# Peptides against a protein of PDB entry 4XPM, part 132

Target 1, 160 residues: chain A of PDB entry 4XPM
Amino acid sequence: VMLHSKNVKGFLENTLKPYDLHSVDFKTSSLQSSMIITATNGGILSYATSNNDVPKNSINEINSVNNLKMMSLLIKDKWSEDENDTEEQHSNSCYPVEIDSFKTKIYTYEMEDLHTCVAQIPNSDLLLLFIAEGSFPYGLLVIKIERAMRELTDLFGYKL
Target 2, 67 residues: chain B of PDB entry 4XPM
Amino acid sequence: DIKGTIAFDTHGNVIESTGVGSQRIEDIGDLSKVTLDAEGFAQVQGDSLLVHLYKRNDITLAVYTSA

## One batch from the design tools (peptide; made by RFdiffusion4, then SolubleMPNN)

Design b2_p21_7_s2 (from b2_p21_7, 8 letters changed)
Fold by OpenDDE base, seed 1:
Structure b2_p21_7_s2 (fold): chain B 160 residues (1-160), chain C 67 residues (1-67), chain A 21 residues (1-21)
Amino acid sequence: as target 1 above (160 residues)
Amino acid sequence: as target 2 above (67 residues)
Amino acid sequence: SFLDYLPEELKELLEALLARM
């Protein structure tokens, strides 16, 4: 069963939820944004943002979406560069992972004051992208995106 | 007795931190170099705090106590 | 002392951490 656009949107919305580690008295903020973008040109196929109170079709919404488009393109470009850079792939900002025998990489990128991480959905032309506040620790962000990606098996192998 | 904690991954990136651990993220560099015993544990005497280390599933947990 | 139960405490803490992810 393939994921439909609405299902993907809902999934991304769920990824926005913060982690509340009660046992260790640690809580994160919500993700600012969660997106699926194309690896080819950074185009946004689906996205979710924490600021859902912005009126639809308002100038604020438009500006917010435009900002996401800009960030997605920038991150895609950085990702593309790193995919062709052996040194960057061995840095602390790159996490090689294996999901169901598929190999992929999770990259962490600091974008101004934001913490971001991006990963290619295995064997696909798609990237999963999380954008969080600077207070969101990278190690946890990586774990979060890995676990999220494991739930997107329907998108494995997706080609544009 | 726990003054704080830091959990970090094999890349030295923070997973979580609490208490004094949140103020000692810079310790990760040194803590990551500590040799753990066969059970994945170690102790490191710091300034005024004792750091207890446990690594499991590629996550290192540091617990700061007085000692 | 804390050292007496430290291994179990750390294990439980780590497991709790992982369980909430």
Scores: peptide ipSAE 0.210, ipTM 0.879, DockQ to the pose 0.100
Fold by OpenDDE base, seed 5:
Structure b2_p21_7_s2 (fold): chain B 160 residues (1-160), chain C 67 residues (1-67), chain A 21 residues (1-21)
Amino acid sequence: as target 1 above (160 residues)
Amino acid sequence: as target 2 above (67 residues)
Amino acid sequence: SFLDYLPEELKELLEALLARM
């Protein structure tokens, strides 16, 4: 069954949920946002945000959406640069991973006071992007996005 | 007697931290170089705390205790 | 779900370490 836009939105909303590790008394905040964007121009195909208390069609909502658009574009640009830079691909900010024989990379990027990570959905023109508060540790963020990406097999090989 | 914990990956990035571990993130550099036994365990005496290490599947867990 | 797997994995790591302490 194909993953339609409605299903993707719900999936991204689920990725916002925090981790609560009771065994070690560690809790995270919710992700600030979760997005699927195009690798070509950073266009947002689907997104979810943790704060939906902003009135619809308000100037605050418009500003928040525009901020997401700006961040997605900036991260896409950095990702594109790194994909063409061998040294950047060997830094501690790059995690080569393999899912079902498909190779991809997870990158971590500091965006002002936010922690972000991005990964190309295997063999596709799509990127999965997580944005979290600065208190969200990068190692956990990487694991989270890898686990999420493994659930998006319907998008593997998706071309625009 | 657990004072805190740190879990980190092979890149030295934090997965989780609690207690004094949250204040000892800089220890990861040294902890990552510790030689583990055949089962993936080690103990290292720090400045004032004992660090218990266990690594499995590229995740290292450090637990800080007073003794 | 994928959200529940990691907490269980870390719990197992802690339990294994505690058994050696």
Scores: peptide ipSAE 0.369, ipTM 0.924, DockQ to the pose 0.870
Fold by OpenDDE base, seed 4:
Structure b2_p21_7_s2 (fold): chain B 160 residues (1-160), chain C 67 residues (1-67), chain A 21 residues (1-21)
Amino acid sequence: as target 1 above (160 residues)
Amino acid sequence: as target 2 above (67 residues)
Amino acid sequence: SFLDYLPEELKELLEALLARM
């Protein structure tokens, strides 16, 4: 099964939406960004951002895209280091999970004032990356990315 | 009457918080150590609030009430 | 969409606790 680029983009855009529990006074902000990047080089294969108010081809847009590229590379590097560090894999910032008999890990990283979460799509060369505001709780961010990965079964086992 | 809530995972990370719960994130450390009954419930009397606890499937929910 | 609302597990926890109170 092949997941087309347009389908992936639409999926990532959908992950930006906040959670809203109507029965209680609880609602999150939207994710700032959602990305699929390569585990090898941190290259962005697809992304979505809630920062849609920036004029196209503006300096602000260029800066925002460049910032995403920088963050993806930084997070990829830290992820790579942690994947080779037993102590980091046992910290509170690492969540081992199993999806459809595939094992993966979810990592939470503080990036300046942003809350980020990254996970390797099971048995693949791809990482799913969420970037949220500091007000977005890490526990919920982990749940969100786990559920999102469960919907990306078409990418399981994807190799570059 | 509910004054607030905190939900947290087994790592002590917040899932959600509302009302007074948003100002009592530091309670998670102590709440995570509370012994629950066979059904996964407990009550802990705080300073002026009663905390109702329920844990299932590695998620703990704390509800703060006046009584 | 599953991403639109709070996870079902959390909703069930709240309902169960409220029922006990």
Scores: peptide ipSAE 0.365, ipTM 0.923, DockQ to the pose 0.612
Fold by OpenDDE base, seed 2:
Structure b2_p21_7_s2 (fold): chain B 160 residues (1-160), chain C 67 residues (1-67), chain A 21 residues (1-21)
Amino acid sequence: as target 1 above (160 residues)
Amino acid sequence: as target 2 above (67 residues)
Amino acid sequence: SFLDYLPEELKELLEALLARM
């Protein structure tokens, strides 16, 4: 799958969609947010959110965007710490994965009442970040972000 | 008849749960230690339910039945 | 797509398990 920069937002919007397994009567909520951020500063390069009911330029929108910026920065900081911490890399919150011979790690982080996971896009200066409700199981969240990263091969090796 | 399910990963984190499985998340610790046969299957008799296990590609699925 | 893979995988696991029950 070819993914150009102009299509990244659309890709992230698609990641918001829930999983639905009718055979076992299981369905998740949509992700609250899906983001690509810089590993250096936690700056948001692209994002999608499931809450589109907020009017443009409203105080609620500003608060929402600011909250995303804050969360991205906090998660980037924790990710940076963990990437330099052998103990944290061996914790149950870290999933080493290999995609097309590129190694990366998926981390799960509890952010207040939200479930989040973040992973460095292989060999890049970019992080993929999913934010979900607390009802979203971590095991599923990890699988979801892994599968999503496999579709972002065009971003592998991207340097700022 | 299926009373519920739990799917979990190698870290013991839930992937999905339904029915009585949603109330038996604490079973994952014990279920993860069950010896599976060569094809990845096992059965474990619980207190009131029979648990059917299948593992493939690092995902374990537990299905709870009455018998 | 990646959104459809996991549901299908879980379905296959369930079907395989049910076949042994």
Scores: peptide ipSAE 0.381, ipTM 0.924, DockQ to the pose 0.798

Design b2_p21_7_s3 (from b2_p21_7, 7 letters changed)
Fold by OpenDDE base, seed 2:
Structure b2_p21_7_s3 (fold): chain B 160 residues (1-160), chain C 67 residues (1-67), chain A 21 residues (1-21)
Amino acid sequence: as target 1 above (160 residues)
Amino acid sequence: as target 2 above (67 residues)
Amino acid sequence: SFLDYYPEELKELLDALFARM
């Protein structure tokens, strides 16, 4: 059963939460953004952002949304290119993973000063995309997105 | 006495770091090349700190101590 | 807790660490 839009939005909002390990003196920032986009054209189906301090319908909000659209498109393009490039699939930026017998790949991409991570939801036309600050370690970001995908089994195999 | 830690994956990317480990992320390049024993352990003497390496299931944990 | 944020593989590493120390 496909997740409803509101449920997906709530899920993505929850992924924004930082890792905060007080006992070991390690903490990350919240994710800047979390999105589900189409693998075909990078269209945003759902998104969440931690920057909720921007007034609604403001110029800043519009700019923020437009920036997300731009980033999603750019990352989709990179992902698409890498999916057709054997060398890139064996690069340090690609993590092949298997979730419940479904294979997918997690890619890390540096976008200006941001750390991003994208993965195709297994056997689907959808990508899960995390955008974080540069201080968010890639290894942890990869773990985070893998765990998130494990909770999106309803979207496995989703075709547009 | 642990002075810090670095956990990193097989790609050399940081998973987490604490203490002095947070300031020594660049060590991962060298640490990833260290030969581990059959149990996945090694000790490497650094410039001032001793590094205890533990690897299991593709994750490496480096623990920095004074001795 | 600390362990809640880490995969099982890392938990095993931590267990081994504390057992060895």
Scores: peptide ipSAE 0.027, ipTM 0.848, DockQ to the pose 0.386
Fold by OpenDDE base, seed 4:
Structure b2_p21_7_s3 (fold): chain B 160 residues (1-160), chain C 67 residues (1-67), chain A 21 residues (1-21)
Amino acid sequence: as target 1 above (160 residues)
Amino acid sequence: as target 2 above (67 residues)
Amino acid sequence: SFLDYYPEELKELLDALFARM
C-alpha cells in the first residue's frame, strides 16, 4: 500500500491533537510540529504545525518554515551522532522499541525550551519527529510517537 | 482523598501528573528506587503526604494522599 | 494495598493509564 502525500500530511496533522485524559484532570497542549524527514539529509518530506494563525506567505510563515528546517537538520544530526554512540543509546534519552518484530529507537532531545522526540521508521530512511512545548512530558511524548509509528507500517522499509 | 498523581516510565520520565503530583516531579528519583511487593505496590510516607505506588506494564503510578 | 482505600478511583486511573498500552 502506497501512502499519498496528502494522506501523510493528514496523518501528521492528526498527531498534533492534544492528549486528554477524561478520568483525571490531565490535558496536554497540542504538538507544535509533526514531521517526516529524511535520515540522510534531514530534509522535510511532510510536516504539520499547530501554528495556523500565521498568515500564508507572510514573513512569519517563512520564518516558521525555516525554523522547522533548522530544527529538522539539527535533530537529524544529533540522531545520527547518537546512532553511532553506544553510550548515548544506553542513556535515559533513548528508548529501544519493537514494532511488529521491527526494532527501532526513540530519542528525546531538549531543543531550547521545547521537548522533541525522534524515531527512525523501522528499516527506512525516514525519521518521525515530534516537537512540543516544554510542558509536554517526555514519557507521554515517547508513548505518542511509538503509537504513531505503529500506524505507519506502510512506510516500514521505505528507502530513498 | 487523592491529592495528586504522577505516572512515570522506567526512564524516570513523566507520562502524566495531576494535582500536587505536578509539583512533586522531583520525587520520581526517590520513588523509582522504592521496592515494590509481589503485587507491584508500595507505600511511602513523606512530609504530610502518603504516596501509594503501583507498577504495571513498566509504568509506575504514584498516588498522593493525606497521611 | 491502596485498593483498600480507593478501589474505584484506582481502577479508573489504572484503566485510563494502561488503555494507552
Scores: peptide ipSAE 0.054, ipTM 0.857, DockQ to the pose 0.105
Fold by OpenDDE base, seed 5:
Structure b2_p21_7_s3 (fold): chain B 160 residues (1-160), chain C 67 residues (1-67), chain A 21 residues (1-21)
Amino acid sequence: as target 1 above (160 residues)
Amino acid sequence: as target 2 above (67 residues)
Amino acid sequence: SFLDYYPEELKELLDALFARM
């Protein structure tokens, strides 16, 4: 059983939810966006965004989507470079992880004032990408994306 | 009397922070170098606050107190 | 809610710390 586009969209929307621990004075903002993109071209297969205040079919909406396309392409390019660079894979921005015997890497990238996190879905041509505000701590972002990937086992090994 | 906390991973990245800890993120560099006892615990005196460190399974929690 | 965002290892760490203090 493979995830349909509608199911994936709903999943990504759910990842946008902020963290709020009431027992302590700590909370995060919602993710700005959550995306599944191709590792080959950085093309967006599915996405969710917390910015729902933009009128549909407006110039602002088009610009918003274009911005996501730009960021996805830039992050894909950086990811591709790092996957071919042993030194970068041993940097503080790289988290090697293992999910059900499948190995992958989680990368953190600063994009202007945004905190981003990207990981290849194990053995697939797909990348999972989270974009958050600068106030969202990287350590928590890494934990969040790792847990999200564990719920995407149907996409493991997916080839375009 | 806890004044704040910082939880961070082995890469020095913040997982969570509260209180004064949110303003002391730069301390992670020094705190990560502290030698812990067999139970993963240490106490270090900061500039004005006492820091209690506890580490388990590659996660470190720093607790700031006035003591 | 806490377990949704934190691994079990972190929960154990927090529990142990507060028990010790």
Scores: peptide ipSAE 0.028, ipTM 0.858, DockQ to the pose 0.440
Fold by OpenDDE base, seed 3:
Structure b2_p21_7_s3 (fold): chain B 160 residues (1-160), chain C 67 residues (1-67), chain A 21 residues (1-21)
Amino acid sequence: as target 1 above (160 residues)
Amino acid sequence: as target 2 above (67 residues)
Amino acid sequence: SFLDYYPEELKELLDALFARM
């Protein structure tokens, strides 16, 4: 079963919501970006970007299409390397998880001053990718992406 | 009187922080090494603050109070 | 509330904390 692109887009948009929707004493910023990319080439299949951030005049704006493409490719490459490296899979940047008997891994990557995390949708050719500001705690980011992954069961086993 | 909190995972990564806990993230390294009792609790004296540790299901909550 | 957002494991931890305090 394959989700329609519009349904996926709406799902990704919902993942952008900040933690402060539920908290009083602790709050986070919205995610900068939420993406589904191919594990093979790092191509973007669907994405959502935060509209709450103040636009930057930088050429390297993370919400620009070009920067999203670059980030997705870089993270895919790093993910691919780590998937072939036993030591990296046992580092603090790797969270082995099991969702409904399907095993996958969540990786956290520092990209300049941004906090990112990526996970392969179980048994699929797809990666779920979150990009957040450096102030977004990694532990919470990991929890967030795991919860999101649990809502994407229709994509489990999806092959290109 | 709670002065702040830090919640962190088994990788030493922050989940959330409040109050003085937000300024004490560097404590996680030491706090993660503390031996907890059978119920997952411990107290650690640090500088002028007392840290109450609570751990369950691989999540640790540190609560900072006055010593 | 924040308990609605926390994962089940963390919610249980907080519940225990509140009961003890």
Scores: peptide ipSAE 0.028, ipTM 0.851, DockQ to the pose 0.330; fails the geometry check

Design b2_p21_7_s4 (from b2_p21_7, 8 letters changed)
Fold by OpenDDE base, seed 2:
Structure b2_p21_7_s4 (fold): chain B 160 residues (1-160), chain C 67 residues (1-67), chain A 21 residues (1-21)
Amino acid sequence: as target 1 above (160 residues)
Amino acid sequence: as target 2 above (67 residues)
Amino acid sequence: SFLDELPKLLEELLKALFERM
């Protein structure tokens, strides 16, 4: 699948969908948020959020967006620290992966009661970030983000 | 007679859980230490359930049964 | 034996996991 930058928003929206195995009694919640942010500043380039029945332009929506921005910044900061910390890169919160001969790392971070997962898009200045409820298993979240990242080959090597 | 399952990765993180497995996520710590046979299998007797283990491709599946 | 079915079960489970992504 080829994905251009202009289609990233729609792609991220699709990543929100839950996993439902059907054959087994297991189904996840939807992701709360899916984002592409800058590795440098944690700025949000694109994002998608699940429906929360919050009225548009309401105070609650504004607060949610602001919270998302704050979380993105915090996660970026944590990611940056870990990328410069050998011990953190060898912890159970770090998954080294290889996609089409490009190496990257997937990190899991607990943010309040949420499960988050972040990974640098290979050789790029961009991070892919998933935010899920605490009930979303980390192992599955890692698999999800790894698979999603494989669909973002057009962003490999993207520099700001 | 499967009572539940847990699938987990090499980091001990859950991939999926069903049935009684969903209530026994804490078992992963012990299950991950179980010595598997040459084919990647093991059986572990639990408190009231038998746990069947199989690992392949760095994913371990634990299946809980009554026998 | 039940153990003999685990590979198939795992494969089916994993297949379901990945095909639904």
Scores: peptide ipSAE 0.173, ipTM 0.889, DockQ to the pose 0.063
Fold by OpenDDE base, seed 3:
Structure b2_p21_7_s4 (fold): chain B 160 residues (1-160), chain C 67 residues (1-67), chain A 21 residues (1-21)
Amino acid sequence: as target 1 above (160 residues)
Amino acid sequence: as target 2 above (67 residues)
Amino acid sequence: SFLDELPKLLEELLKALFERM
């Protein structure tokens, strides 16, 4: 089954949902943003944001999109640097993972006061990027993005 | 009675925390070094709290109780 | 869905620990 643009966006919107552990008093905020971007240029292919109360084509929407573009580019650059840095790949901010025999890495990055997590979709030119508030624990972000990637098998091997 | 919890991964990053656990994230460094029994359990006496540890699937859960 | 897996896992861990306490 091919993932269509609308399906991808819907998927990303679903990833925004907060984690809620009903048995204990723990619940996260929603992700601020969830994106699929290009590993080459940091261009946004699809995105979802938790703040949907912004009118379409408004200046606020433009600003928010521009902010996402900026963050995407910055994270892409950092990711690219780390992928070419053996030392960074052995830091606690890097999680090597294997999904269906495909190897990839999950990186956690502090961006201002935000917690971010990025991972290359296996064997692809695409990155999955989560942006959350600083209160969102990194360990949970890593698990969340790993699980999300496992649902994106249609994008494995996608080349631009 | 339970005073709080911390769940953390093998990198020492928090997965979840509640109660006093949210204020004791710094304990992860020491807790990660605790030797667990064959079933993945341990107990560690803290300052005023008893910490119950359980690890499974690379996730460690610490539960803080009154000593 | 994948969103349901993690909560269940953590709850299971908690349950297991509670049973030993």
Scores: peptide ipSAE 0.338, ipTM 0.916, DockQ to the pose 0.770
Fold by OpenDDE base, seed 1:
Structure b2_p21_7_s4 (fold): chain B 160 residues (1-160), chain C 67 residues (1-67), chain A 21 residues (1-21)
Amino acid sequence: as target 1 above (160 residues)
Amino acid sequence: as target 2 above (67 residues)
Amino acid sequence: SFLDELPKLLEELLKALFERM
């Protein structure tokens, strides 16, 4: 079963939802952005943003997308560097995880005042990228992206 | 009697925080070094609050109480 | 005791975390 582009975007949109414990007094903001990008060049294959009220084809939309493109490229570059740096892979910014017998790593990156988290979809040329406000705790962000990846099994092994 | 909580992972990153715990994120460094008993529990007296620790599934929950 | 309730609290927290992701 293949994930269609529309389904992927819908999935990413769903990841934007804030986390609310309900039973305790803790609630996060929505993710700013959720993206699937290429590990090779940081190209955006699919994305969702919490600012959906921006008129289509507006200058603001264009600027927003361009900003995402810039961030995705920067994060891809950082990820690529870390993938070739054993020291960084053993830092607190790297979470080795196993999903369905596939090994991958989750990285947390501070981008200005934003909290970001990126992970290679297992055995694929794709990265899943979450961008959140600084108030979103990294530990929860890591859990969130791990759980999200577990729902993207159709993309496991995807090669460009 | 709970004044707040902090849940954090093995990397010292916050998962959630409530109450006074939200103001004591800096405690994680020391709390992560506390030796837990065989059941994964510990208590640490800090300042005016008692911190109750429980770790399971690589997540540590710290609960702050007055006693 | 309160200490005995910590596992329940954590389980509740963890359950909430995982179900709402």
Scores: peptide ipSAE 0.172, ipTM 0.888, DockQ to the pose 0.063
Fold by OpenDDE base, seed 4:
Structure b2_p21_7_s4 (fold): chain B 160 residues (1-160), chain C 67 residues (1-67), chain A 21 residues (1-21)
Amino acid sequence: as target 1 above (160 residues)
Amino acid sequence: as target 2 above (67 residues)
Amino acid sequence: SFLDELPKLLEELLKALFERM
């Protein structure tokens, strides 16, 4: 399986869009970031961010990217630990799911004031990672990432 | 007359909340224990509000009304 | 699509509950 960087980037950008329930007064903010990272080292393969108001090649952009790299590594490390921890896998922050007969888990993690969730793309060496503001409900974040993974069937089984 | 809503999953985590529901997130603990009928519905009388419950596909929706 | 499915699900839950009320 080969990754198509342009298509993946566009997909991640689309996941940033907020959720809007039209029949009631409920609308979320956009996701702060959406990333595909390696399960082995936490390296970022592709990412999208809603913070596009920062000029390109500016010091602020560099700091933002560095922050994403730090968060991705920290989340990867915690994910790796939880994958070897039975108690963590049975907590309310872990959602076992099945997609096209593949089993995976969605984890929610608090990162300072941000709400995050991460999941291994089925049978792959890749993790999908969403980062949102603290006002973004975890239950909705989990549903969002599950639905997103169902659209990434081309990456199922991807090995580094 | 709907005063608010809460939707939550089987882990007790919020999916969405509106109106008075946003101020009643702590109700999820009790609402998750309510016995639903064969169609997935229930009603629970609160302090001053009536809570209407419906569960389907592992999502529970609570609607708060005055009556 | 991904962006349409979730709103529709919650809308259907609301609709079902309103019909029962």
Scores: peptide ipSAE 0.330, ipTM 0.915, DockQ to the pose 0.796

